# Peptides against a protein of PDB entry 4N7V, part 105

Target 1, 222 residues: chain A of PDB entry 4N7V
Amino acid sequence: TLRSITSPLVAHRLKPIRQKTKKAVVSILDSEEVCVELVKEYASQEYVKEVLQISSDGNTITIYYPNGGRGFPLADRPPSPTDNISRYSFDNLPEKYWRKYQYASRFVQLVRSKSPKITYFTRYAKCILMENSPGADFEVWFYDGVKIHKTEDFIQVIEKTGKSYTLKSESEVNSLKEEIKMYMDHANEGHRICLALESIISEEERKTRSAPFFPIIIGRKP

## One batch from the design tools (peptide; made by RFdiffusion4, then SolubleMPNN)

Design b2_p20_2_s1 (from b2_p20_2, 6 letters changed)
Fold by OpenDDE base, seed 3:
Structure b2_p20_2_s1 (fold): chain B 222 residues (1-222), chain A 20 residues (1-20)
Amino acid sequence: as target 1 above (222 residues)
Amino acid sequence: DEIEEERKKELEEELSKLEL
C-alpha cells in the first residue's frame, strides 16, 4: 500500500512556493494545497501534461490532464482543471501515481524542515525550530557567523571560517573543542526552550480551538 | 534579513536536487 511507503503529506502553515525541476514543477499554493505539474517538452516549448493537486492534509488527490490531455503551456501557476478530473483518497490512489505522490511528499517534508515554527532570538543567536516532524530540525544562527543545524539524525556545525562538519554520535559531540562546546551549549539551551514553548503553546492552541498560533517569534533582533 | 536570504537559498538549492 501507499501508506506502507509514506504517510500523507502535511502542508499546513507552509508558505507558497514554486519550484521547477527537470520533469516537474511543484507548488505549494496560498490554499496550502500542493500541486505537481508533470512537464514535457515539445518543439522547444514546455507543456503541463498532468497535474496532481493534493490537499493540505495529504488525504485528497485531484488529478487532471490539461487541454484534454494534449497539454497546456507551462506558466507561472498550475493550469486550471477543466477536463479529465479524477479525485482519489490517499488510500485509494492508483499505484501509477504513487511515485508522483512520494515526490510531492519529499518536497513538502523538505520545505517543512526549512519552515520556521518558532523563531527565538537570544543575545547571541537566532534560533529556529522548524515545522517538520517527528524530530523537528533546529537551526541556530549565531550573529558572529557560527551555525549549528540539528536534525533527528545529525548535528552540522559551520564554523566562522566556513568549515563544516557533521556529528552523528554522542562521542563526536563530546569530543568537540571547548570553544565549539560553548556554541553547542547555547544551541541546546535554545532548543530546550523552543521545545518547551512549543508544548505549552500547542496545548493552549488545542484548548482555544482558534486559528493556528504558529509560526511565532519570541524576542527581537538585537 | 541576511539569515533569511541565506536560508531561502539553502532551501532552493536542496529542492532543486529533488527529482521525480
Scores: peptide ipSAE 0.731, ipTM 0.970, DockQ to the pose 0.850
Fold by OpenDDE base, seed 4:
Structure b2_p20_2_s1 (fold): chain B 222 residues (1-222), chain A 20 residues (1-20)
Amino acid sequence: as target 1 above (222 residues)
Amino acid sequence: DEIEEERKKELEEELSKLEL
């Protein structure tokens, strides 16, 4: 099943974006829907032959073929659905579209990993907890040029010199130079705070059932 | 700010690597 491969994508709170690749254009719309436009080239012109429009919660997929499958010239936005529209639930999506959905999902997940949910300014750094899940990315941009990027899978460190390395185990973290450990300690504290705030705010958001509280900014740049 | 510009650049770079 599709569900065994991926979960429904979640595009809530994401800003609009449009990214063109060789074979596709992916957009997050103002409506937070996700569109995958499948692009074909004919006579040096690009045409959108197929569109997958995915709801913000990933559970509904609308598929249409512009101009009855003849294609629509690639533009700055997805072509509007007009005729020959198919609508599927996530669990009923035909297998032929799974690859395209997975592509959209990966795109959204990447965008989420770069979308601030909580921005927290400390004396030394701009800390950013991202929207992706599980295990949201966490970036710490120290004002002196050091950067720490935490993901669920690794920690990337960029030192003042520009030296970059990735840590994938606690042993590697423990082997860091003392100077870098200081940055890591600060990053970890910022991370803890952001997670705590996320929990508190999310709970209040749940209780209130109001408009999203996120993204939020805590503090201000020094 | 400079950080946001860099983050935007990083995002665009990473997105450009995603292929269908």
Scores: peptide ipSAE 0.730, ipTM 0.969, DockQ to the pose 0.850
Fold by OpenDDE base, seed 5:
Structure b2_p20_2_s1 (fold): chain B 222 residues (1-222), chain A 20 residues (1-20)
Amino acid sequence: as target 1 above (222 residues)
Amino acid sequence: DEIEEERKKELEEELSKLEL
């Protein structure tokens, strides 16, 4: 099943973006829907031959073939669906489209890992908790040029000198130079605070059933 | 700000590597 390969993509709260590759153009729309446009070149012009339009919650996939399958010239946005539209649920998506859906999912997941959910300014850094839950990425941009990037799998450190390294275990973290440990301590504190605030804000959001509270900014750049 | 511009570049770079 498709579910055994990937979960439904989640594009909620993501800003619009459009990325062209050789074979496809992927967009997150203002509606938070995700579109995969399959592109073919003919006579030095690019045409959209197929479009997968995926709902913001990933559960509905609308597939259409522009201009009766002849293709529509590539533009700055997906062509509007007109004829020969097929609608599928996630669990009923034909296998022939699974690769394309997975591509969209990977795209969205990458965007989520770079999309601020909480921005927290401290005296020393701009801290950012991202949207890619669970185990959201966390970035700390120190004003002196040090950067720490935490993911579920690793911690990347970029020192003032530009030296970069990745830590994958607690032992490696414990082996850091004392100066770097200070940055790590600050990053960890900022992370803790962001996670706590995320929990509190999410709970209030659930209770009020209002418009999304995220993204949120706490503090201000000094 | 400068940080956001750098983050945007990083995102665009990583997205450009993601192929179908």
Scores: peptide ipSAE 0.728, ipTM 0.969, DockQ to the pose 0.846
Fold by OpenDDE base, seed 2:
Structure b2_p20_2_s1 (fold): chain B 222 residues (1-222), chain A 20 residues (1-20)
Amino acid sequence: as target 1 above (222 residues)
Amino acid sequence: DEIEEERKKELEEELSKLEL
């Protein structure tokens, strides 16, 4: 099943974006829907031959073939559906569309990993907790040029000199130079605070049943 | 915001590598 490969994509709170590749254009719309436009080139003109429009919660997929399958010239936005529209639930999506859905899902997940959920300014850094889950990415941009990027799988450090390295174990973290440990300590504290705030804010959001509280910004750049 | 500009660039670069 598709569910055994991926979960429904989640595009809530994501800002609109449009990314072109050789074979496809992926968009997050103002409606937070996700569109995958399958592109073919003919006579030096690009045409959209197929569109997958996925709901913001990933559970509904609308598929259509512009201009009766002849294609529609690639534009700055997805072509509107006209005829031969098929609508599927996530669990009923035909297997032939799974690769395209997975592509949309990977796209959304990447955008989520780069989309601020909580921005927290400290005396020394801009700390950002991202929207991806579980194990949201966390970035710390120190004003002196040091950068720390934490993911569920690794910690990337970029030093003032531009030297970059990735840490994948606690042993490697413990072997850091004392100077960089100070940055790591600050990053960890910022991370802890952001996670605590996320929990508190999410609970209040649940209680109020109002519009989303996120994204949120705490403090300002010194 | 210089940081946001850099982050935008990083996102675009990573998205460009994501192929169907």
Scores: peptide ipSAE 0.729, ipTM 0.969, DockQ to the pose 0.859

Design b2_p20_2_s2 (from b2_p20_2, 7 letters changed)
Fold by OpenDDE base, seed 3:
Structure b2_p20_2_s2 (fold): chain B 222 residues (1-222), chain A 20 residues (1-20)
Amino acid sequence: as target 1 above (222 residues)
Amino acid sequence: DEIEKEREEELEEELSKLEL
């Protein structure tokens, strides 16, 4: 099943974006829907031959073939659905579309890993907890040029010199130079605070049943 | 915001590597 390979994508709270690749254009719309436009080239012109429009919760997929399947010239936005429209649930999506859905899912997951959910300004850094889950990415941009990027799988450190390295074990973290440990300690504290605030704010959001509270900014630029 | 600009560039670069 598709579910055994991937979960439904989640595009809630993501900003609109449009990215062109060799075979496709992927968009997150103002509606938080995700569109995959399948592009073919003919006579030096690019045409959209197929569109997958995926709901913000990933559970509904609308597929259509522009201009009766002849294709529509690639533009700055997805072509409007007019003909050959099919609607599927995630669990009923035909296998021939699974690769395209997975592509959209990877795209959205990457955008989520780069989309601020909580921005926290400290005396020394801009800390950012991202939207991806589980194990949201956490970035710390120190004002002196040091950067720490935490993911579920690794910690990347970029030093003032631009030297970059990745830590994949606790042993490697414990083996850091003392000067880097100071940055790591600050990053960890900022991370802890962001996670605590996320929990509290999410609970209040649940209770109020109002518009999303996220993204939020805590503090201000120095 | 210089940090935001850099983050946008990083995102664009990583997204460009995703292929169907």
Scores: peptide ipSAE 0.715, ipTM 0.968, DockQ to the pose 0.857
Fold by OpenDDE base, seed 2:
Structure b2_p20_2_s2 (fold): chain B 222 residues (1-222), chain A 20 residues (1-20)
Amino acid sequence: as target 1 above (222 residues)
Amino acid sequence: DEIEKEREEELEEELSKLEL
């Protein structure tokens, strides 16, 4: 099943974006829907031959073939659905579309990993907790040029000199130079605070049943 | 914000590498 390969994509709270590749254009719309436009080139002109429009919660997929499958010239936005429209639930999506859905899912997940959920300014750094889940990415941009990027899988450190390295185990973290440990300690504290705030804010959001509270910014750049 | 500009560039670069 598709569910055994990926979960429904989640595009809530993501800003609109449009990314062109050789074979496809992926968009997050103002509606937070995700569109995959399958592109073919003919006579030096690009045409959209197929569109997958995926709901913001990933559970509904609308597939259509512009201009009766002849294609529609690639533009700055997806073509409107007119011909041969099919609507599927996530669990009923035909296997022939799974690769395209996975592509949309990977795209959304990457955008989520780069989309601020909580921005927290400290005396020394801009800390950012991202929208991806589980195990949201966490970035710390120190004003002196040091950068720490935490993911579920690793910690990347960029030193003032531009030296970059990745840590994948606690042993490697413990082997850091004392100077870098100071940055790591600050990053960890910022991370802890952001996670605590996320929990508190999410609980209040649940209680109020109002518009999303995220993204949120705490403090300001010194 | 210079940090936001850099983050946008990083996102664009990473998205450009994501192929169907």
Scores: peptide ipSAE 0.713, ipTM 0.967, DockQ to the pose 0.863
Fold by OpenDDE base, seed 5:
Structure b2_p20_2_s2 (fold): chain B 222 residues (1-222), chain A 20 residues (1-20)
Amino acid sequence: as target 1 above (222 residues)
Amino acid sequence: DEIEKEREEELEEELSKLEL
């Protein structure tokens, strides 16, 4: 099943973006829908031959073939669906489209890992908790040039000198130089605060059933 | 700000490597 390969993508709260590759153009729309445009070149012109339009919650996939399958010239946005539209649920998506859906999912997941959910300014750094929950990425940009990037799998450190390294275990973290440990301690505190605030804000959002509270900015850039 | 510009560049670079 498709579900055994990937979960439904989640594009909620993501900003619009459009990325062209050799074979496809992927867009997150203002509606938070995700479009995969399959592109073919003919006579030095690019044409969209197929479009997968995926709902913001990933559960509905609309597939259409522009201009009766002849293709539509590539533009700054996906062509509007007109004829020969097929609509599928996630669990009913034909296998021939699974690779394309997975591509969209990977795209969205990458965007989520770089999309601020909470921005927290401290005395020493700009801290950012990302949208890719659970195990959201957390970035700390120290004003002196040190950067710490935490993911579910690793911690990347970029020192003032530009030296970069990745830590994958607690033992490696414990082996850090004392100076770097200070940055790590600050990063960890910022992370804790962001997670706590995320929980509180999410609970209030659930109670009010209002417009999304995220993204949020806490503090001010010094 | 400068940090956001750098983050946007990083995202664009990573997205450009993601192909079908």
Scores: peptide ipSAE 0.711, ipTM 0.967, DockQ to the pose 0.845
Fold by OpenDDE base, seed 4:
Structure b2_p20_2_s2 (fold): chain B 222 residues (1-222), chain A 20 residues (1-20)
Amino acid sequence: as target 1 above (222 residues)
Amino acid sequence: DEIEKEREEELEEELSKLEL
């Protein structure tokens, strides 16, 4: 099943974006829907032959073929659905579209990993907790040029010199130079605070059932 | 700010590498 490969994508709170690749254009719309435009080239002109429009919660997929499958010239936005529209639930999506959905999902997940949910300014750094899940990315941009990027899978460190390395285990973290450990300690504290705030705010958001509270900014840039 | 600019550039670069 598709569900065994990926979960429904979640595009809530994401800013609009449009990214062109060789074979596709992916957009997050103002409506937070995700569009995958499948592009074909004919006589040096690009045409959109197929569009997958995915709801913000990833559960509904609308598929259409512009101009009855003749294609629509590639533009600055997805072509509007007019005719020959198919609508599927996530669990009923034909297998032929799974690759395209997975592509959209990966795109959205990447955008989420770069979308601030909580920005927290400390004395020493700009800390950013991202929207992706599980295990949201956490970036710490120290004002002196050190950067720490935490993901669920690794920690990337960029030192003042520009030296970059990736840590994938606690043993590697423990082997860091003392100077770097200080940055890591600060990053970890910032991370803890952001996670705590996320929990508190999310709970209040749940209780009020109001508009999204995120993204938020805590503190001010020094 | 400079950080946001750099983050946008990083995102764009990473997104450009995603292929269908």
Scores: peptide ipSAE 0.711, ipTM 0.967, DockQ to the pose 0.854

Design b2_p20_2_s3 (from b2_p20_2, 7 letters changed)
Fold by OpenDDE base, seed 3:
Structure b2_p20_2_s3 (fold): chain B 222 residues (1-222), chain A 20 residues (1-20)
Amino acid sequence: as target 1 above (222 residues)
Amino acid sequence: DEIEKEIEEELEKELSELEL
């Protein structure tokens, strides 16, 4: 099943974006829906031959073939769904579209990993918890030029000199120089605080049933 | 935008391997 290889994508709270790649044009719309436009070149003109439009919660996929499958000239937005429209649930998506769904999912996950959910200014750094899940990316930009980027898979450190390295195990983290450990300790504390605030704010969102509180900014740059 | 630029650079790298 598709569910065995990926979960439904989640595009809530993401800003609209349109990105042209070698293989497709991928977009997040104002509606927070995600579109994959499959592009073919003919006589030096690009045409959209197929569109996957995925709901913001990832559970509904609308597939259509513009201009009766002849294609529609590539424009600044997806072509309107007028011809050969099919609608699927996530669990009923035909296997032939799974790779295209995964493409959309990876795009959304990448956007989420770059989309601030919580920005927290400390005395020493700008801390940012991102929207991706599970294991949201966490970035710390120290005002002196040090940067720490935490993901579920690794920790990247950029020192004041511009020297960069990646840590993939606890043993590597424990082997850090003492001066770098101080930055890591601060980053970890900022991370803990952001996660705690995320939990509290999310609970208030649930109770209030209002517009999303995120993204949120806490504090200000000194 | 700075975010859009970062996404553009990483998207081509991460998604280039996918067959559509």
Scores: peptide ipSAE 0.031, ipTM 0.693, DockQ to the pose 0.241
Fold by OpenDDE base, seed 5:
Structure b2_p20_2_s3 (fold): chain B 222 residues (1-222), chain A 20 residues (1-20)
Amino acid sequence: as target 1 above (222 residues)
Amino acid sequence: DEIEKEIEEELEKELSELEL
């Protein structure tokens, strides 16, 4: 099943973006829908031959073939759907489109990992909890130049000297020099606070069913 | 937009390998 490969993508609260690759253009629209445009080149002109438009919650996929499958010249936005539109639910998406959906999903996850959900200014750093899930990325930009980037898979440290390294185990974290451990301790505290705030705010959003509260900014840069 | 620039840089590398 498609679900065994990926979960429905979630594009809520993401800003519009359009990224061109060699074979495709992937976009998040103002509507928070995600579009994959499959591109073919002919006579030095690029044409969109197929479009997958995915709802912001990932559950509805609309597929169409611009200009009756002849293709539409690549532009600054996806071509509008006209005729011969197919609409699928996530669980009913034909297998031939699964790879394309997975591509869209990976794109969205990457965008989410770079999209601030909570920005928290401490005395020493700018902390940012990102939108991706599970295990949202967490970045700490210390005002003195140290940077810590936490992901579900690793922790990257950039020291004042510009020296950078990646930690992938608790043993490696424990082997850090004491100076760096102090930065890590602060980063971890900021992370804890952001996660706590995320939980509380998300619960309030659920209760009120109002407009999204995120992204939020807590504190101010000193 | 700083976020867009950062995303574009990473996408060029990561999504190129996922091209259809």
Scores: peptide ipSAE 0.028, ipTM 0.670, DockQ to the pose 0.365
Fold by OpenDDE base, seed 4:
Structure b2_p20_2_s3 (fold): chain B 222 residues (1-222), chain A 20 residues (1-20)
Amino acid sequence: as target 1 above (222 residues)
Amino acid sequence: DEIEKEIEEELEKELSELEL
């Protein structure tokens, strides 16, 4: 099943963006819907042959073929769904479209990994918890130039000198120089706080069923 | 994952460490 490969994408709270790749243009619309435009080139002109429009919650997929499958010239936005429209739920999406859905999902995840959910200013750093899940990216920009980027898979450290390295295990983290460990400790504390706040705020959102509280900024740069 | 690599390559080129 598609669900065994990926979860429904979540584009809530994401800003509009349009990214052209080799074979597709992927967009987040003002409506927070996600569009994958499949692009083909004919006579040095790019045409959109197929569009997948995915709801912000990832559960509804509208697929259409512009101009009866002849294609629509690539523009600054997806062509309107006028011809050959099919609508699917996530669980009913035909397998032939799974790769394209995954494409959209990966794009959204990458965008989410760069979209601040919580910005927290400490005495020493700007901490940012991102929107991606599971294991949201967490960035710490120390005011002295040190940067720590935590993901689910690794920790990247950029030292004052510009020296950069990636840590993929606890052993590697434990092998850090004492001076770097201080930064890591601060980053971890900031991370803990952001996660705690995320939980609290999310619970309030659930209770009120109101407009999103995120993104949120806590504190201010000293 | 080839799809992810393609998207990541394109996004990293433009966005790198920038926030959206």
Scores: peptide ipSAE 0.026, ipTM 0.624, DockQ to the pose 0.071
Fold by OpenDDE base, seed 2:
Order: sequence, then C-alpha cells, then structure tokens
Structure b2_p20_2_s3 (fold): chain B 222 residues (1-222), chain A 20 residues (1-20)
Amino acid sequence: as target 1 above (222 residues)
Amino acid sequence: DEIEKEIEEELEKELSELEL
C-alpha cells in the first residue's frame, strides 16, 4: 500500500514555494495545496504533461492532463485543472502515481524541516523548532558563531573555527570536549523548552478551535 | 523572506537529486 511507503503529506502552515527540477516543478500554493507538474521538453520548450494536485492534508489527490494530454507550456504557476480530472483518496491512489506522490511528500517534508514552528531567543542563542514530524529538526544559532543542528537521526555541530562534525550516538555526545558540552547543554535546554511550549500551545489550539497559533516567536534577539 | 530564500537554496540542492 501507499501507506506502507509514506504517510499523507501535511502542508499546513507552509509558505508558498515553487521549485523546478529537470523533470518536474513542485509547488506549495497559497491554499497550502501541493502541486507536482510533470515536465517534458519538446522543440526547446517545456510543457506540463501531467499534474498531481494534493490537498493540504495529503488525503485527496486530483490528477489531470493539461490540454487533453497534449501538454501546456510551463508557466509561473500550475495550469488550471481540466474537465477530465481524476480524484482519489490517499488509500485509493493508483500505484502508478505512488512515486510522484512520494516525491511531493519528500518535498513537503524537506520544506517542513526548514520551516520555523517555534523561534526561541535565549541569552546566548536563537533556537528554532521546525515543522517536520515526527522528531522535528531543532537548530541553535549561538551568537558567538557556534551552530548545533539536531535531527531525529543526528546532531551536527559547527564550531567557531568552522570545524564541523556529526554525532550519531549518545556515546559520541558524551565524548565531546567540555567546551562543546556547554553549548550542547544549552541547546538541549532550549529544545526541551520549545517542545514544552509546542505541547502547551497545541493544547490551547485544540481548546479554542481558532486560527493557528504557529508559527510563534518567544523572546527577542539581544 | 530570508527563511524563504534559505529554503529555496537548500531545496534546489536536495531536490536535484530526487528522481520521479
């Protein structure tokens, strides 16, 4: 099943973006829908031959073939849906479209990993919890130039000298020199606080059923 | 705006490796 490969993409709260590759253009629209435009070149012109339009919650996929399958010239936005459209739920998406959906999902996940959900300014650093899940990316930009980037899979450290290394286990973290441990401790505290705030804010969102509270900024840059 | 630029730059690099 498609679900065994990926979960429905979630594009809520993401800003519009359009990225072109050799074979496709992928976009997040103002509506927070995601579009994958499949591009073919003919006579030195690029044409959109197929479009997957995916709802912001990833559960509805609309597929259409611009200009009756002849293609529509590539433009600054996806071509409008045609009269001949197919609409699928996530669980009913034909297998032939799974790779394209996965592409959209990977794009969205990447965007989410770079989209601030909570920005928290401490005395020493700018901390950012990102939108991706599970295990949201967490970045700490120390004002003295040190950077720590935490993901579900690793911790990357960039020292003042520009020296960079990646930590993949607790043992490696525990083996850090004392100076770096101080930065790591601060980063971890900032991370804990952001996660706590995320929980509290999310609960309030649930109670109020109002407009999204995220993204949020806590504190001010010194 | 700056965040959008950072996303675009990183996406350009990472998405170039994605195959459809």
Scores: peptide ipSAE 0.031, ipTM 0.694, DockQ to the pose 0.475

